# Ledger of designs, part 218: peptides against a protein of PDB entry 3S8F

Target 1, 157 residues: chain A of PDB entry 3S8F
Amino acid sequence: VLTLFVAVPSLMTAFTVAASLEFAGRLRGGRGLFGWIRALPWDNPAFVAPVLGLLGFIPGGAGGIVNASFTLDYVVHNTAWVPGHFHLQVASLVTLTAMGSLYWLLPNLTGKPISDAQRRLGLAVVWLWFLGMMIMAVGLHWAGLLNVPRRAYIAQV
Target 2, 166 residues: chain B of PDB entry 3S8F
Amino acid sequence: DEHKAHKAILAYEKGWLAFSLAMLFVFIALIAYTLATHTAGVIPAGKLERVDPTTVRQEGPWADPAQAVVQTGPNQYTVYVLAFAFGYQPNPIEVPQGAEIVFKITSPDVIHGFHVEGTNINVEVLPGEVSTVRYTFKRPGEYRIICNQYCGLGHQNMFGTIVVKE

## One batch from the design tools (peptide; made by RFdiffusion4, then SolubleMPNN)

Design b2_p22_7_s1 (from b2_p22_7, 15 letters changed)
Fold by OpenDDE base, seed 1:
Structure b2_p22_7_s1 (fold): chain B 157 residues (1-157), chain C 166 residues (1-166), chain A 22 residues (1-22)
Amino acid sequence: as target 1 above (157 residues)
Amino acid sequence: as target 2 above (166 residues)
Amino acid sequence: MVEFVYNSSVAMLLAGLLDIGA
């Protein structure tokens, strides 16, 4: 029971970050319910990467609750579900945040701005990474629900 | 200016807080749904049973694979299974169709998995502990047991078979 | 914040009850 309380601080953090994004978007001229999203700097890979990471982290967090639940963990434990979960957490949020940080850090350390070509390449990398991660994660979760075992090369399904 | 900014931030925070709470309830609903749809066929035992992994092969109900399947009542059996590096015993496990089977699974060496294909039987097997799973096989045939917990160099080849007889 | 913590706690308690089958 108490284990599930770990999700509370995470949710609080999530809404704070989301609120900050909305505020930033509105400061940049975004209007309406979703206009603030469009106003965010989607042309900057240093911004896009961690935001995409956050988006992947949402379903991952939901999965974390499932994995932490005694009864539900019985269903998903040591299935392909588990790799699906941590790929969202590590390979999505952590990795994309690191990628985004790199796009910010290198220009600052070198004193040279990234070229337009580098910027576009960075955006492509980040988006393709995110897309690939989502496909893989959905597939792994799906396979897990079909009782595909983890750490086994064989499956009935 | 500071006051206006503060109010604006609070408004956004309140909105997203509400959304977060809503999502929390969605998660609870999903949990409830999963419980309602995925609890059939396996009833885990809640009591922790312990054994000595150093003697479990020599004495007790796991010592003789020929005596591993014990009839405990009408259409009720207990099967004492050892998961070891790298296999299961008995192998095959022979049980009748439609009988209530209580698997008592332990390990003499390291942690293993006990995943039965075509079923929702999926437990970790810890040395010194007995995993108990209750299941009724409705269909005759062969069910493969898969180790889904890394247990060493031979992990990938660690399989067993349950034969369900008509 | 207090209200959020309270509501979340209640929700988690309910989830916990569901988890134990009550």
Scores: peptide ipSAE 0.018, ipTM 0.753, DockQ to the pose 0.036
Fold by OpenDDE base, seed 3:
Structure b2_p22_7_s1 (fold): chain B 157 residues (1-157), chain C 166 residues (1-166), chain A 22 residues (1-22)
Amino acid sequence: as target 1 above (157 residues)
Amino acid sequence: as target 2 above (166 residues)
Amino acid sequence: MVEFVYNSSVAMLLAGLLDIGA
C-alpha cells in the first residue's frame, strides 16, 4: 500500500500535463468539459505522437505499480506481462515522443516545412504505431495473466 | 498576459489534482480488491537459505541426482533441483500424484528461471541461494520446466520435465 | 494466446516500417 504513495509525484506531473493540455485546448477555442480535447492540434503528428504516448503510459504506469507490489509481482513476474509493461512505457511513450520530436525537429533544422502528404503520412504512422502497440500490449498482458513465460518461445496456452 | 495564463492554468490544475487524488484511491482500492480475491495461491517468501555454488555439485543434497527426491513424510517429498547452463537436474523429476512436493532449487553457475507450465511455480534461481517452492500436483502427466531468465546462448533450449505418476 | 500476441505485434512492426518510410 505504501508503494502507491510513490506514485504521488508522478500523478502530480500527470495532472500538470493534463492541465496544460486543457489550457491549450481552451486557448484554441475549445469549450465545455470535453470540447478542449477536440480543439487540440490533432492534425499535427508532432503533437499527436507524444499525446498518444502519454495515453499509453497511463495503463503502463498502473502496471508499474502492480509490478512493484510484492504480492502482485509474484503473479506477473517473468511472464509476458512484463514485456507488455515495457512496450507501453518504452515502445509507446518514449518511442512516440521521439517520433513526435522528429516531426518537429527536422522541419525546424532544415528550415523546410513538411508537405501535406508528409503530414498525413506522419499522422497515419503514429496512429498505426499506437494501435499496434495497444493491441500487442493487451495481448502480452493477457498472456502474462495466463502465465505465459517471458523470454521463452513456447507456452501451453 | 502571463499572469492571467498562469492563473487559468492553476484553476485547471486544481481540478486535475482532485482527479489525481481520486485515482490514487481507486488504485489502492483495486490493489486491495485484487489481493483479497486473487492471492490465495501466492507463496510467501521463505527463510533465506544459502549454499556455496562452487561446491553444490560435489557435496550436499544436490550432488547426486539419484538422491534428489527425498521422502520427508507420508505423501511428502523434498526435491533438490539444480538449474544450470543449460538444463535441470534431475531430469526428469519424478514425483507421485497428490504428494506435497517441496522444491529446493539452486544454481551452480548463473541466474536461471524455474517456470513450471500448468502450475503457479515461477521463481528465479540465484547462485548461492536456495529457492523453496511448495506444490501438490493433482493431475498426473508431464509438466515442462522452462527457464524464463536469460542465462546464456543456450537459454532458449533450457527445458526440464516433471513427471507426475499416478 | 502466444499466437495472438505474435500476430498483434505484426501491426506494431508494420507501423514501425511505415514510420521509417515517412
Scores: peptide ipSAE 0.028, ipTM 0.757, DockQ to the pose 0.034; fails the geometry check
Fold by OpenDDE base, seed 5:
Structure b2_p22_7_s1 (fold): chain B 157 residues (1-157), chain C 166 residues (1-166), chain A 22 residues (1-22)
Amino acid sequence: as target 1 above (157 residues)
Amino acid sequence: as target 2 above (166 residues)
Amino acid sequence: MVEFVYNSSVAMLLAGLLDIGA
C-alpha cells in the first residue's frame, strides 16, 4: 500500500523533471520531437550521471509496483529479481546521482574546475557504470523470472 | 520573460502528464502480461495458522519426523515440515507421484525459506506461523529444498530433499 | 549466474580499457 502511494508522486515528479529537461533542451536550440534530447549537455558528467540514473530508475520503478503487487510478488519474491530491482534503484539511480553530484560539488568546493581529461574520464566512468549496471540488472531480473533464488549460491538453471 | 517561460514550461508539463498517463496504461499492461505468463499454478495464501515455536518440537504433528507424512485421502497427503537452523525435517520427504501434497511448514527458531527447485513452491517460514502450500508432483525424482532467507552462519548449507516415488 | 556476472564484469572491464585507449 505504501509503495503504491508513493509511486504516484514519484511518477509525477519524474515526468515533471522530463518536462524541465525538454524545456532546457529546446532553450539550447533543440527542435522537433527528439531534437531537444541531443541539445542537452551530454558532455557534462554532472548532468549525464543523474539522467542515466533516472533512466535506470524507470524499469526499477515499474518493478517496484510489481513487487508491491500481492499476486505478482508471489512470482518474484526471494528470487534474483529482487536484487535486480535493488541494483536499479540504489546502485543505478542513487549511486549515479551521487557520482554526478560529486562532479559538480568537488570543483565548487575546491574552487578548481575539472580538466578536460577529468571530464572525459568522468563521462567514461558514468557510461560504463550505467552499462554494467543495466547488464547486471537485466540478468538478475531474467534469472529471477526463471526462479533463481536470491541468497543462495546455487540455482537449477 | 518569466511569463513566456512559465507558459512554455506549462505546455511541456501538460504533454508529459499526458505521456505519464499513457505510461500508466503500459505498466498496467505489463503487469497483466506478467500475470498471464508467469503466474500459472499460483498457490493462494492460506488461512493464518499459529503454533507455539517453543513446543513444536516436543508435541504435535511436527514432533516426530517419522510420522510427518500423513495420508489424508486416497491420493492426498499432508506433510508436516520443520525448517530449522540448519536443515529440514523430515529429510528426505518421501511422497508419491501424482498425489496432492499439502505442506504445512513451520520453524522452531528463526525465519527460513522453503524454495523447492523445479516447482513454484517458494515461501517464507516464520516461527509461530504455519505456512500451507499445496502441490502435486507430476514427475518422479528428487527435488531440492533451498533456504532463500538468511537464517545464520549455516544458511548457505541449509538444504533438504523431496523424493517423489513412482 | 556467477558465470554471467563474471562475463559481464570482464566485458565491462574490456570496454573500459578500450575507452581509455589501452
Scores: peptide ipSAE 0.019, ipTM 0.725, DockQ to the pose 0.032
Fold by OpenDDE base, seed 2:
Structure b2_p22_7_s1 (fold): chain B 157 residues (1-157), chain C 166 residues (1-166), chain A 22 residues (1-22)
Amino acid sequence: as target 1 above (157 residues)
Amino acid sequence: as target 2 above (166 residues)
Amino acid sequence: MVEFVYNSSVAMLLAGLLDIGA
C-alpha cells in the first residue's frame, strides 16, 4: 500500500530527470522525437553510468509495484524474483550512480582530468556492468516466476 | 534567453509528467486485469488466527505430530505443521492424493518459510500467527518443503517432506 | 499543475484501494 502511495511522486521525479535529459540533448543540437538522445554525452562515463542505472530502474520500479501488490506478491514473494528486483534497484541504479559520481568527483577533487584511456575503460566497465546486471536480473525474475525460492541453494522447479 | 530556456524546460516537464501519469494508469490497469481474471494462482488464506508460540509445543493441535493430520470430512484433511529451527513437524507429512488439505502452520521460535516444491504453496510462518493454506495434491509422490526465510545457522538445511499417497 | 496534482492524488488513492481490495 505505501509503495503505491509513493509511486506517483517517484514517477514524477524520474520523468523530470528524463525531461532534463531531453532538454540537455536538444541544447546539444539534438532534434526530433529521439534525436536528442543521440546528442547526449555518451562518451562520458560520468553521464552514461547513472543513465544506465535509470534505465535499469524502470523495470525495477514496475517490479516494485508488483512486489507491493497484495495479490501479485503471492506469486513472487520470497522467490528469485525479489533479488532480481533488488539487483535492478541497488546493484544497477545505486551502484551505477555511485560509479558515475566517482568519474565526476575524483577529477574535480584531484584537479587532474582522466586520460582518454581511463575514459574508455570507464565506459567499458559501466556498459559491461549494466549488461551483466540485466542478464542476471532477467534470469532471476524468470526463475522467480517459475517459483524458484530465494534463500535456498537448490530447487526442483 | 534564460527565461526562454526555463519556459522550454517547463514544457518538456509537462509532457513527461503526462506520460508518467499515463504509465501509472497502465500499471494500475494491469493490476486490475490480473485481479479480474484471477490467473495469478492465489491460494486463499483463512481468517487471522493467533497462537502462543511459547506453549504451542506443549498443548494444542501442534503438540503431537502423530495427531497432526486430522480428517475433517470426506476427502478433507487439516494438517497442523510446526516450522522450527531447523525443520518441520510432522516430517514426513502423509496425505492422500486428491484430498483437500488445509495446512495450519505456525512457529514456536522465529519466522520461517513454508515453500512446497512442485506447488504454489509459499507462505511465511510467523511465531504467534497461524498461516492457513488450502491445496489439493493431484499427483502422488514426494514434495519437498523448503524454508525460504532466513532463520539461523541451519536455515539452508531446513527441509521437510510431504508424501502424497495413492 | 493543480489538475495534475489532483489527478495524481486520485491515482494514488485508487492504487491503494485496489491493493487493499486485492
Scores: peptide ipSAE 0.016, ipTM 0.705, DockQ to the pose 0.033

Design b2_p22_7_s2 (from b2_p22_7, 14 letters changed)
Fold by OpenDDE base, seed 5:
Structure b2_p22_7_s2 (fold): chain B 157 residues (1-157), chain C 166 residues (1-166), chain A 22 residues (1-22)
Amino acid sequence: as target 1 above (157 residues)
Amino acid sequence: as target 2 above (166 residues)
Amino acid sequence: LVEEVYQASIAMLLAMLLDIGE
């Protein structure tokens, strides 16, 4: 009940954020159905990080609904699926949002803007983190569906 | 300016809300697909049954490992299993191939897992509660029982064995 | 599961409709 209750406002928030992004992209000169996406500031790690976090949160959110469903939870409960879900939610969304926040916070705290080299490095870090997290998450979910147990160092497959 | 911005934002929000409805159906479809492909043979939860964890080792059907396997019918058995820190009782559990096995699992100490490799048997075992699982082993051999719920320092070494005989 | 999905869907739909109406 609690998960389903939280799912509703979370989805509303997600699509509201998406609406804000579209608005921002169009203000930046983006046109068409998807052109606004390209117009977003993809050169800023403070932007890219939380957006990638949100992208990772989509399958994680779907997984949350699965985990909250009695019948489906029986299949995935205490398997590698669960760590996969956690890594999407915490290690992707929360962590990337925190990382993105740092790319804004540190320059403001120090009073110094980040260099171009630091910006590029930040972008690389965020994208590599996202890629790694997606690979791991997909692997864990797949393993979970194959009944690989959670909290065990040994597996049948 | 504020009015124009508000109007524009509302327009985009309406569009995304429409999209959200479409995505809702996608999620439902995904759940349905997962259910159809991965829930074949799922063992439903039984009725809640309680026991006293402080006396379960002393009296009752779990007290004697030698009497843990009870034939209840021509091709039906009940196995009374204890999950404890850190192992299973009886160990090994010996059952015949092709028989319907009803596992009655409880714990005298802390919460454990009961995950049988090669099967869909995967339940949590709570002190004071009896977990009931029904399964028929179609293939003879050894099936490993794994604890998939953290139960202490010896958790990683907590294993059992089910031996299915022809 | 079907009931849970149905309930969630209705809740989401209602929330969305309420949001559109505001």
Scores: peptide ipSAE 0.013, ipTM 0.720, DockQ to the pose 0.069
Fold by OpenDDE base, seed 4:
Structure b2_p22_7_s2 (fold): chain B 157 residues (1-157), chain C 166 residues (1-166), chain A 22 residues (1-22)
Amino acid sequence: as target 1 above (157 residues)
Amino acid sequence: as target 2 above (166 residues)
Amino acid sequence: LVEEVYQASIAMLLAMLLDIGE
């Protein structure tokens, strides 16, 4: 019971970030229920990367609840499900946030803004990374549910 | 400061908290779905049990592989299994089809896995602890046991077999 | 075992409701 209480502050934190995004979008002229999303700076890889990380973090967080459950962990523990989970949490959110931070940090450290070509390339990289990560994560979770073992070279299916 | 921020929930935050509540129900539904579809057939059968890993090979129910399978009742068996670097004992494990099997698994050395292919039996095996899992094999044949917890250089070759007899 | 999940779910629900009410 106590372990699953961790989900509460985690969700609160996640949706506080979402609230900040909504506020930012509305400040940028977005209106309505979804208009604020489009108003966000989707042309900036420093913004897009961590946001995509957050999107990957949503199913990862749901998986976290599963992994933290005594009964459900019995089903998924040491299967491909577990790598699927932390690839969403680490290789998606953390990695994409690091990429985004780099797109902000390097221009500031060098005193040179990124070129338009670099910006476009950056956008392509983070979107492709996100897509690939989502495909891999879905595959790993699916394989895990099919009882494909973690840390083994063989599988029944 | 974090507490103050929580108390000063803005209109947007309140809305997103409401959404978070909705998502909680989605997660509960997913949990229920997972339980309904993936947990049938395997039941943890025992409470936390301790054993001395330094003597488990010499004394007690794990010491003799010839006596590892114990009939405890009509169509009920307890199987005392050792997971060690790098294999399982006894090997093979022979059990009757349709019998209720209680596996009591421990390790004399390091942490191992006990993953039985074709079943949802999948537990970690810790030295000093006894893992207890109950299962009934409905189909005769051979079931491979796989170690899914890294245990050393021979980890990838650590296999066992359960033979279910008609 | 299922009871643990159930209790945790209720606890989380209550916690979230309390947060919304503040």
Scores: peptide ipSAE 0.014, ipTM 0.736, DockQ to the pose 0.075
Fold by OpenDDE base, seed 3:
Structure b2_p22_7_s2 (fold): chain B 157 residues (1-157), chain C 166 residues (1-166), chain A 22 residues (1-22)
Amino acid sequence: as target 1 above (157 residues)
Amino acid sequence: as target 2 above (166 residues)
Amino acid sequence: LVEEVYQASIAMLLAMLLDIGE
């Protein structure tokens, strides 16, 4: 019972972040239900990276509930599902947030702004990273449901 | 104005709170779906049973691999399995097709995995604890046992075999 | 599991209501 209570503060944090994003988007001229999303600074890798991380964290969080459920964990435990979950949580959210932080931190520390070429390259990096992570994560979760074992080089399927 | 911004954010939070509630129901639905589609035939854990890992090889039902398979009924068997670095005992495990098999699995050394391909048998094996799994093999053949918990340098080579005979 | 999910859901709803009320 107590384990699932962890979802409460997590969701509260999530909707607060989302509210902040909506507010920011609307301040930037976005209108309507979805217009604020388009108004966000998608041309800045320091912004895009952590946001993509957040997007990856949503299914990862859902997986967290599954992994924390006694009965459901029996199905997924020590299968490829678990690495799939980890890659969404660590290699998506944490890693992309770290990457995004660097795109902000380095220019501020050095006093030198990034060039347009560097900015475009940064965007390419974070989007490609996210895409690759999503493909891999979906594959791992699918494989896990097919009972592909974790920490093994061989599987029946 | 900070106050105005704060009020605006609160308004958005109310909307997202409603969304979060909706997501909660979606998650519940997903859990229900997963239970309905993937949890059929879940093997329940038995009662907690403890053993001394330091003596399990010398005495008791795990000590002799030749005595590991015990018939407990006309079509029922108990198999006492040791998972150790780096293999399984007995190996192979021979059981008849269609019989109800109760696996009693423990470890004399470190934590191992017991994952049987082609089945839903997948448990961690802890030293000092007996894992109980009940399964009936419907198809004859060989079923590979895979260690899916890292247990040392030989982990990747730790395999066993269950032979189901007609 | 069903009971745990149910209890967690109630707790979450209560937390949300408390947040809205403040």
Scores: peptide ipSAE 0.011, ipTM 0.746, DockQ to the pose 0.065
Fold by OpenDDE base, seed 1:
Structure b2_p22_7_s2 (fold): chain B 157 residues (1-157), chain C 166 residues (1-166), chain A 22 residues (1-22)
Amino acid sequence: as target 1 above (157 residues)
Amino acid sequence: as target 2 above (166 residues)
Amino acid sequence: LVEEVYQASIAMLLAMLLDIGE
């Protein structure tokens, strides 16, 4: 009955992180409503990866509220919707955060900075991962709404 | 300056908290809209009913597949379905078109799924519990039952059929 | 912050009641 209260601290945390990003962007010289976004270090895969993870987590979080709803869960439960949800949560946020952490950790552990080529490759990897994850997630959620069952090799449609 | 930074952070946090609250209301509104426009698709959950999974095959309404379909009234039937590793009984389930069907589904072994293609029937079946689903088939034909909960090595092949007769 | 938490809580309660009502 009180399950939906879980959304409160989650949203508070998420938007506090967003506030931190805005603050950081403005400290880096960003101005205006969206200028702070452009001022963030988008050339660093250690930054880009977890931020993309956060972006994927937004629709995933919204889906979490749906999944936690007694009546709406009846519609989506054990359909392709569910794997769509947790791929956004785990394979997007957690995985991209881990990837980003590696781009920070490895240079520090080895004592050697990453090369420019490695940096560019890293950016390509995390962006492609994010794109692929979003395509897959949209497909899974769509299939779920069409009542495609989870854990089955066949579909209604 | 720590004080200046703290003040700035608080200002941004307040703004984003306001946005957070707004988004919360948007989500609530979306849920409300969905419920308001799709109320016919919501099947009420039945009361919790218990059964002994160790004896359900030997005694009671699930014991004989030939007696699984019970007419309870004019154009009303109750169907006692077992989901087991790895299939359904009775199979096929034969019901008339336009009749109100109450499915009473349980399992003698592990958790299974009961997903009927072409319908909104989609429930998990737990050993020791009876899942109750009410549905009226408007169109005659065959409806496939799919297990959408992992139940073992034969899970992928666990299917049943509902035959709706004119 | 406290006010926002209270408002959010009320909103969630309303959502839950709506969900239970269906």
Scores: peptide ipSAE 0.015, ipTM 0.761, DockQ to the pose 0.035

